Peptides against a protein of PDB entry 3C66. Designs and how they scored, part 11

Target 1, 189 residues: chain A of PDB entry 3C66
Amino acid sequence: KSWANLFEKNDFFFRYKFYLEITAYTRGSDEQHLKWSGLVESKVRLLVMKLEVLAGIKIAHPFTKPFESSYCCPTEDDYEMIQDKYGSHKTETALNALKLVTDENKEEESIKDAPKAYLSTMYIGLDFNIENKKEKVDIHIPCTEFVNLCRSFNEDYGDHKVFNLALRFVKGYDLPDEVFDENEKRPSK

## One batch from the design tools (peptide; made by RFdiffusion4, then SolubleMPNN)

Design b1_p9_4_s3 (from b1_p9_4, 4 letters changed)
Fold by OpenDDE base, seed 4:
Structure b1_p9_4_s3 (fold): chain B 189 residues (1-189), chain A 9 residues (1-9)
Amino acid sequence: as target 1 above (189 residues)
Amino acid sequence: MLPPMVIEI
């Protein structure tokens, strides 16, 4: 079975207690986002390789498909809010204050020409070596190296007003609703 | 257990 076929969406988001979310944000054009997110996605395998060699990590498995979303984002404050609130079930309800761009509404004049924030989110399922009494796996180093690698690819990606990249460590019960189907029950605590 | 860590960079 190819790695792509081993992780059906439904199994992947129930398989692990912990996930690393990698979200590429773009407040700009769809073309800017496509370039940025495509770059980030292309580097996720390097992050996985760096995570897998950590003594505290037993498994680091990427989900093979990004989750795509976009919001009307008229202000920089809205863009900061998206970055703060996205990627956690506890906080994602704050995004309801923004207009989600959908296939149904994207052609509306108020949405079509509006400034947008684009989001592409990759997920890595994590299993930790709990038996090793080293309760602290420092994933900060490989995550920082990953962000620096992505940001350094083009000088334009240094513009935090346009391009952002966040890595969020989440528990399975705190994954965003987007990862579950309507009929799926969120993992319990 | 790693606490929830948001690494914003």
Scores: peptide ipSAE 0.050, ipTM 0.733, DockQ to the pose 0.091
Fold by OpenDDE base, seed 2:
Structure b1_p9_4_s3 (fold): chain B 189 residues (1-189), chain A 9 residues (1-9)
Amino acid sequence: as target 1 above (189 residues)
Amino acid sequence: MLPPMVIEI
């Protein structure tokens, strides 16, 4: 299989047992989000390079396309809830309390003028060199370095009321529904 | 088995 075939959506989210999700959050304008998410996305390759050199990591493969979503986000509490609940199939149903912005509803007056949270999520598939199920791979350092790199790029990105960046280590069976097509069955445990 | 980890900074 060509390297390109490893990044087809249908194979990628079934190929690995583990994923690192990188989500850029913006509570503000679409322009603010485009700048922030575009920065984060541009740096993902540096995180991959730092992960690949860890002895416990066999493979770190980025999915090449972000997943985009936006919600009506009238309060700071709603924004905190989005950041807590997003990125896991176990918790994402809590987001149903918020109005998802869609192509069908985005022109509705109540949605058009509403405060929004924008989300862009990048995925890295992980395979581990684990002989024994007790081995732990510490990815904290490269992940922290990545967040610091993104946050330090512009002083405005220090405003946690507007800009956030989360990294979530997730199992393939707990990936968000957005990564699967309607005809695809979620991986089992 | 690696535990789930959320890193938010």
Scores: peptide ipSAE 0.054, ipTM 0.736, DockQ to the pose 0.086
Fold by OpenDDE base, seed 1:
Structure b1_p9_4_s3 (fold): chain B 189 residues (1-189), chain A 9 residues (1-9)
Amino acid sequence: as target 1 above (189 residues)
Amino acid sequence: MLPPMVIEI
């Protein structure tokens, strides 16, 4: 089956035991975020190719659509908290302390002109060639190379106060709620 | 079991 037929959203987040989350963060303008996230997204295919050649990886399948979110982010501490807490069901509840920007509230005076953190998240489903639960696959090298590739594209992306990039290895049962529809049950452990 | 990995930058 071609890659294109795997993009029925319906089972992607249930198909794999493990996922790699790639989140581009921007504390700035929507235009800054669009450029940064678009760059990161354009490079994900290169990370997939680097993962697929690892002896311990059987399959690395990207989900083709980013997940987009934004928060009112008045302080640097709030921006650090977003980066620490986002991308895991265990920790994402801490983000409820921040105002999520929605289509319904974006025009509110308290939100419209507020400092914002923008998030774009790409997912890669991982299947491993591991017979034994004790086997380790090191994905640190290709992940670090990917980050360096994105960060080196423009000098402005060296400003960690504005632009950040995180890669998180997550189990399917610990994926953020955003990947599931309201009627879907989270995968069991 | 693969260890959790978070690469923060």
Scores: peptide ipSAE 0.057, ipTM 0.734, DockQ to the pose 0.086; fails the geometry check
Fold by OpenDDE base, seed 5:
Structure b1_p9_4_s3 (fold): chain B 189 residues (1-189), chain A 9 residues (1-9)
Amino acid sequence: as target 1 above (189 residues)
Amino acid sequence: MLPPMVIEI
């Protein structure tokens, strides 16, 4: 099946048992986030190429669109909490303690000028060569190289108070709710 | 099963 047919959101998040989530975080301006997330997104193809050459990885397939979210983030502790809780269905309910910025509420006086954390999340579907049951696929190296590549691009991206980048290995049944439509049933274990 | 490697970097 052509890569082109995997652009249907609905099939992508059911196709793989495993996903790599790449989240660019920004606690700052929308302009800062656009620059940071745009940089990260521009480098995802290099990570895919590094993953595909690993003997244990059969397929590394990027989803083409980022998932965008933003929260009112008044404190550094809130920003740490977002980074800890986001990207897993088991933990994402903790984010309900924060005000999600939506198209409906973004113009509210309490939200428009509030400190925000911006999130852009890219997904890579992973298929593994199962026959080698014993080969621990170490994706740590290519992921670390990717983070270092992004953070080294500009000195400002070294400021962890503003800019963060996390890579999370997630099972399909533990993907965030954002990847599913309202009528879609989450994959079972 | 690959352990959930949260690559905290």
Scores: peptide ipSAE 0.058, ipTM 0.741, DockQ to the pose 0.095

Design b1_p9_4_s4 (from b1_p9_4, 3 letters changed)
Fold by OpenDDE base, seed 3:
Structure b1_p9_4_s4 (fold): chain B 189 residues (1-189), chain A 9 residues (1-9)
Amino acid sequence: as target 1 above (189 residues)
Amino acid sequence: MLPPMVIEL
């Protein structure tokens, strides 16, 4: 099977029991987000390489495309709420309190000039070495190194009011709805 | 800094 067939969207989010989500957040301009998310995305391969060498990780496969969304984000509290609730099916319904920016509504006067939070999310599918009775894999070091690498690239990226970067470990049944097509059934527990 | 990310399998 070619690598291209392995990265058909339809199989990727069903292939693994576990995923690492990498979300770049920006509360600011689209231009600020493009620079920030583009930087983060450019470094994901380095994180994958650091994960793959861990004794408990058998496979770390990145999904090739980011998922992009944006919300009207009038307050700092709304921006914190987005970061807390996004990336899990259990909590993502709380984002329905915010106005999602879509191609259909982006030109509305109430949305066009509103403060926005932009999100770009990369996914890594994880397979673990169960045979090595290590019921525990610590990914803190490579994840922290990755965040520091991204944040240290430019002094502006130190501003947590504008730029954020989160890594979330999720089970396949708790992936956000955005990863599934309308005709796809979410994996069961 | 990210919290410790210990995955229990």
Scores: peptide ipSAE 0.200, ipTM 0.819, DockQ to the pose 0.786
Fold by OpenDDE base, seed 5:
Structure b1_p9_4_s4 (fold): chain B 189 residues (1-189), chain A 9 residues (1-9)
Amino acid sequence: as target 1 above (189 residues)
Amino acid sequence: MLPPMVIEL
């Protein structure tokens, strides 16, 4: 099946047992987030290339579109909570304590001018060479190199109060709800 | 099973 057929959202999040989530966080303006997330997104292909050459990785397949979300984020503690809880179905329910910004509510006076955390999440589907049951695939190095590459691009991206970048390894059954349509059943364990 | 490597960077 060509890579082109994997661009259907529905097949991508069921195809792999494992995913790498790359989330760019911004607590600031939408303009700051667009610059930051756009930079991160532009570098994902370099991470994929570094993952694909690892002996334990059979496939590293990026999903082509980011998932975008934003929350009203009045405090630094809220921003830390978002970064801790986001990206896992087990923990994402904690985000219900925050006001999700939606197309329906973004123009409300209490939301439009409120401090926000913006999230852009890229997904990489991972298939591993299982035959070597004992080789721990260390993806730490390429992931660290990727984060350093993104953060070193501009001095402003060193400000962890505004800009963050997280990489999370997740199982398909623990993907966030955002990746599934309302009629889709989560992958079983 | 690869352990969940939460790469906390």
Scores: peptide ipSAE 0.069, ipTM 0.735, DockQ to the pose 0.095
Fold by OpenDDE base, seed 4:
Structure b1_p9_4_s4 (fold): chain B 189 residues (1-189), chain A 9 residues (1-9)
Amino acid sequence: as target 1 above (189 residues)
Amino acid sequence: MLPPMVIEL
């Protein structure tokens, strides 16, 4: 199968038991987010390469497309809440307290001019070398190096009030609803 | 059994 066929949405989110989510957050302009998310996305391949060489990781496959969302985000507390709650099916329901920006509502006066948090999420499917008697796989180093690489690209990206980057390890059954189509059954535990 | 993954950011 070509790499392209391995990264069809429907196959990708059922293929692995484990995923690494990489979310670029921006509380600011769409232009700020486009630059930030585009940078993060451009570096994901470097993270994949660093993950693939870990003895405990058999496969690290990136999904090729980001998931994009944005919320009305009037406060810093709302922005912290988004970062805490996003990326897990267990917690994402808390985001229902915020106004999701959609193509249908983006031109509404109350939404158009509102402060927004933008989210771009990349997914890496992970398969592990179970036969290696290592009780732990530590991905702290490559993940930290990745965050530092992204943050150090521009001094503005050091402003955590505007720009954030989170990496979340999730199980397939705890992936956000956004990765599944309405007719798709979420993976079981 | 899959070994636990440790991530600390």
Scores: peptide ipSAE 0.148, ipTM 0.755, DockQ to the pose 0.136
Fold by OpenDDE base, seed 2:
Structure b1_p9_4_s4 (fold): chain B 189 residues (1-189), chain A 9 residues (1-9)
Amino acid sequence: as target 1 above (189 residues)
Amino acid sequence: MLPPMVIEL
């Protein structure tokens, strides 16, 4: 299989047992989000390179396309809730309390003028060198370096009320529904 | 700071 075939959506989210999710959050304008998410996305390759050199990591493969979503986000508490609940199938149903912005509803007056939280999520599929079932892999350092790299790029990205960046380690069976097509069955445990 | 991200396999 060509390297390109490993990054087809339908295979990628079934190929690995483990994923690292990188979500850029913006509570502000679409322009602010485009700048922030575009920066984060541009740096993902550096995180991959830092993960690949860890002895416990056999493979770190980025999915090449971000997943985009936006919610009406009238309060700071709603924005904190989004950051807490997003990125896991177990918790994402809590986001149903918020109005998802869609192509169908984005022109509605109540949605058009509402404060929004924008989300862009990148995925890295992880395969581990498991010789023994007791192997621990610490990815804290490369992940922290990545967050610091992104946030230090511009002083505005230090404003946690507007810009956030989360990294989440997720098992394939707990990936968000957004990564699967309607005809795809979620991986089992 | 991100919390410690120790993956137990």
Scores: peptide ipSAE 0.191, ipTM 0.817, DockQ to the pose 0.827

Design b1_p9_5_s1 (from b1_p9_5, 5 letters changed)
Fold by OpenDDE base, seed 4:
Structure b1_p9_5_s1 (fold): chain B 189 residues (1-189), chain A 9 residues (1-9)
Amino acid sequence: as target 1 above (189 residues)
Amino acid sequence: TEKLVFKPK
């Protein structure tokens, strides 16, 4: 059974207390992003497999569809800001200072020709075997291996000015607004 | 619960 059919969007983002966000960032062309994000997405299954074998992880379930966004990104500082602020409800409001590219505005001259940062975000729902509050599950190793795997695929992906990859551990109540529909209430703490 | 934001540099 394809992982794609396991969870409806609405159930997925309420099912888990914890999520791993995998965001591929590209400051460049849409073509560059398509290649980079496509690569990252293709490797997510390997990360899931590595997470599932950790003693402290009971479940690692990927959401099958990426969340995609793009921003006008005139400067490297803007790109750093996007990478810092994206992926958390606590910080995502800072992105309101940037122009979100939408289907409605993409043909505007000021947006069409502007440098852009593209984002593709994959989510993994996590359930932990935390019997004892003291057991820290270290996901650092599999996450690092995943990043290295993605970055090593092509030398061009070593250019951090263009290509970035972030893995963010978030709580369900701190998921970005993009994962919820307008009528959905964010999970409580 | 440390936000493990793994930004690989």
Scores: peptide ipSAE 0.049, ipTM 0.725, DockQ to the pose 0.331
Fold by OpenDDE base, seed 3:
Structure b1_p9_5_s1 (fold): chain B 189 residues (1-189), chain A 9 residues (1-9)
Amino acid sequence: as target 1 above (189 residues)
Amino acid sequence: TEKLVFKPK
């Protein structure tokens, strides 16, 4: 049984108190996003390896599949709003002001030709060695190294108007609704 | 609890 089959989706988002969300953003073409998100996804294993060796991290487990979404994004301000509000249950409702692209609406003329922001999100479940309350785990170092690695791959990825990358540390009760099935109850505090 | 949002600038 492959490791991928051991993490039933349902158990992964309930198993950990903390998650690291890695989101690749693209305001451009689907082709641009496929290249950017594919690059980011290919490097996640290197981030996991860097997290696992930190003394304060007991476990760093990646979820194997990205979550994909896209929005009509007519302005740069809308793109900034997406990057600010996405990835937290507390703030994701602000995205309801934008038109989500779905399989049902993607062929509508008003959506087909509209500027779009594409999102691909990877999740890492984290378990910390809390026993030593004194060990501050600084995940900023491996996260910064990861971003630099992705951005340095191609000069085009230096264009922040098109390509963005965010890493968000979230609690299990504040995960986006997209990670839960309709029949699943969100973890309580 | 400070949300360590690492927004790489």
Scores: peptide ipSAE 0.047, ipTM 0.722, DockQ to the pose 0.286
Fold by OpenDDE base, seed 1:
Structure b1_p9_5_s1 (fold): chain B 189 residues (1-189), chain A 9 residues (1-9)
Amino acid sequence: as target 1 above (189 residues)
Amino acid sequence: TEKLVFKPK
């Protein structure tokens, strides 16, 4: 990673109070995940465009690179747990019960052929036109349209046992640890 | 703090 990319990353996750996390989940093959996550990632720009035109949104700024992770996922319950716990600092520690797949361990016999859940996460920084503290910006419509767009692309993506998509609205202080470098202090509340 | 977790079905 270039110094410019590190600086841009560090500034991005401190710049906004609010973020939208878009996570593509796949419990299956790496090939299945590549197709699914690639599709989702290719559509994020359309979501950004739909967010930017909302009167209550001043800025919708996408982070350009996905965050990739994978876990050994032996059961459907484990897959549901990943989808519930991932994407929030408050809950991500529950994922420590699962084996994270890394470049160092991926060739281990217990990991190589194990069922896996793959995750690709895109981030959008949000700045709201909060002149009046009272206007709740409803992002539900553009988010729903985005999900429908991704799911409708291929009939195979209707299988929720394999393919999932989640959009999570988070505060900067509740971002996952993956977005910060080891020496960075998490934003305070 | 409304965590809008949009789990699209």
Scores: peptide ipSAE 0.049, ipTM 0.727, DockQ to the pose 0.335
Fold by OpenDDE base, seed 5:
Structure b1_p9_5_s1 (fold): chain B 189 residues (1-189), chain A 9 residues (1-9)
Amino acid sequence: as target 1 above (189 residues)
Amino acid sequence: TEKLVFKPK
């Protein structure tokens, strides 16, 4: 079985207590987002390798498919709100104030020509060593190195008005609704 | 702003 076939969507988001979410944000063109998100996605394997060597981490498994979404994003404040609220079930309801772009509405004149924020999200499932529960696993270092690696690739990615990258540590019960099918029940605490 | 939100509890 190929490594990619070991992680069916339905099992992956129930398997771990903890996840690292990696979201590439772009407020600009679809072409800009494809370049930025493609770069970020290409580097995720290097982050996994850095996480796996930490003494407190038993397993770091990436989900190989990104989750894609886009919103009408008229203002910089809207873009900041997306980055603040996205990636947690507790806060994602705030995104209902924005127009989600869908296949059904993308050709509407008000949506087609509107400024957009594009999101591509990668997930890493994390299993920690029980014996080291008392030891604070500091994933800040490998995460910071990952961000620096992505941003250093092109000077254009230094423009935070257009390109952003967030890494969020999330518990399984607080994963966004996008990772579950309509018939799936969210993990409990 | 780069949000690194890591708090292993």
Scores: peptide ipSAE 0.048, ipTM 0.720, DockQ to the pose 0.117

Design b1_p9_5_s2 (from b1_p9_5, 5 letters changed)
Fold by OpenDDE base, seed 1:
Structure b1_p9_5_s2 (fold): chain B 189 residues (1-189), chain A 9 residues (1-9)
Amino acid sequence: as target 1 above (189 residues)
Amino acid sequence: TEVLRFKPK
């Protein structure tokens, strides 16, 4: 089976105990988001390479497709809330206070011209080589380098009011609902 | 859950 076939959606989010979520946020135009998220996505392979060489990481496997979403985002506080609550099953219900933009509602007058936050999320499945339960793998360095690489590409990406990038370490049971199909049961602890 | 928010130095 080709590498691509090993990462069918159905098995990927059940295969690992741990995941790294990489989310590119944009509060602005769809064009701005396309450029920003495209850049971030193009660099994910470099992050994977840096993770794979860490002694404590046995496997770092990227999911090949981003998850895309957008919300009506009237205020900067709403944008901060999205960044705080997104990416965890425990907290994602707070996003229900915002209007999710869908193909069905995007042409509504209240949504079409409204300020929006765009989200693109990439997932990396992680398997740790922890013979001894005591060895903490520090992924902070490669993650920091990745963020710096993305942010330094263009001076415009230094504007945190518009462009943000977050990396979230999550357990499989705390993955967002978006990664599971309607008939799939969330992994247990 | 560690959210690594990286502020550029």
Scores: peptide ipSAE 0.097, ipTM 0.793, DockQ to the pose 0.541
Fold by OpenDDE base, seed 3:
Structure b1_p9_5_s2 (fold): chain B 189 residues (1-189), chain A 9 residues (1-9)
Amino acid sequence: as target 1 above (189 residues)
Amino acid sequence: TEVLRFKPK
């Protein structure tokens, strides 16, 4: 039984109190996003390894599948808004101001030729060693190293107008709605 | 929620 099959999707997003969200953003072509997100996804295992060796982290478990979404993104301000609001239940409703691209609407002329922002999000479930309440776990270092590794792979990925990468530390009750099935209740505080 | 926005320098 592959380790991937041990975490039923339904259990993963209820299992941890804390999650690290890794989102690759692309304002450009689907091909550009495929290359960028594929690179980021290929490096997530290295981030997990760096997190696992931190004394304050008991468990760092990646979810194996990315969450994919895309929006019509006519302006740079819209692209900044997506990066600001995405990844938290508290703020994700602001994205309703943008047109979500779906399989049902992607062939519409107004959507097909529109500028788009593509998002690919990977999740890492985190369990902390609470016993030493005094040790602040600083995940900034491994996260920064991860971003630098991804950005340095190709000079084109230095263009922040097109390619972005964000890491968000989120509590389980504040996960985006996309991670839950229709029949699942969001974790309480 | 601490968003570690790594603004690239």
Scores: peptide ipSAE 0.108, ipTM 0.801, DockQ to the pose 0.528
Fold by OpenDDE base, seed 4:
Structure b1_p9_5_s2 (fold): chain B 189 residues (1-189), chain A 9 residues (1-9)
Amino acid sequence: as target 1 above (189 residues)
Amino acid sequence: TEVLRFKPK
């Protein structure tokens, strides 16, 4: 099934109450990030399959397009901050303290040669079986397995100073601004 | 929001 044609962007981020964000982080070269993010992205389908078989999950639908961003990241603390603050509307404003790399500024001398953190984020829309209020859906297992799968692919990916992978369970109203167009209003609570 | 960050133990 070509997932690519299933959802228009505008519909996808309004369709679900819950999303799983999968963010691959790289503090290093663009080449390192391309390899790392490409690997992570290639495994998302496996995570979806593992989520779909959970009794509490009715639907797990991936959004096929990654969201890409890059920040000037001069310190490890900055890298930790990015990982802590990214992926939630509540916290993403803290990233304004960092220089976002854009096509307009990437050739600036202060940015071109600066250490960078690269982010690639994939989204999975989740629909839960609400009827069994008693069954706590534990997505920790498949998520952990996914992370382990990605990290174990290459020994280099064990270096948490360079490569990181985070999975964030987010409500639709708390999705990052990047998923919405300028004219779109984020979902309400 | 649950953030699953898998830091090395």
Scores: peptide ipSAE 0.110, ipTM 0.796, DockQ to the pose 0.534
Fold by OpenDDE base, seed 2:
Structure b1_p9_5_s2 (fold): chain B 189 residues (1-189), chain A 9 residues (1-9)
Amino acid sequence: as target 1 above (189 residues)
Amino acid sequence: TEVLRFKPK
């Protein structure tokens, strides 16, 4: 059974207290994003493998499908804002200042040819084997290695004006709204 | 536990 069949979406985002979000950002063409996000997504399994062997991590389970979104992104400042605010329920409301590209509006003249930021986000559910609250699991090393792996694949991915990659640790109650269906209640603290 | 936002610079 593929990992995809092991986790129903509804169960996955309620199962863990902690998640690692891996977001590939592209301010450019959809083609550029497809290549970049596809690369990142293809490497997530390697990150999972590295996380699973950490003594403080009991479980690292990837959600197999990416979450896709795109925004009209006319300025570099907007792109920075997206990268800062995305991935947390607490901050994602700031993205409302930008025009979300949807299937309904993508053909509008003001949107069709506008500069866009594309986002693809992968999630890893984390269960920690921390008996003592004082034990810090350092996931920075595997995360850094992952970023380096993705960035080093092509020289073009070194352009941070176009391509970005962020890993965000989030609590289940602070997951972005995109992971929940309209009828689902966000996990409480 | 401040879970560190890892944004590669």
Scores: peptide ipSAE 0.047, ipTM 0.722, DockQ to the pose 0.263

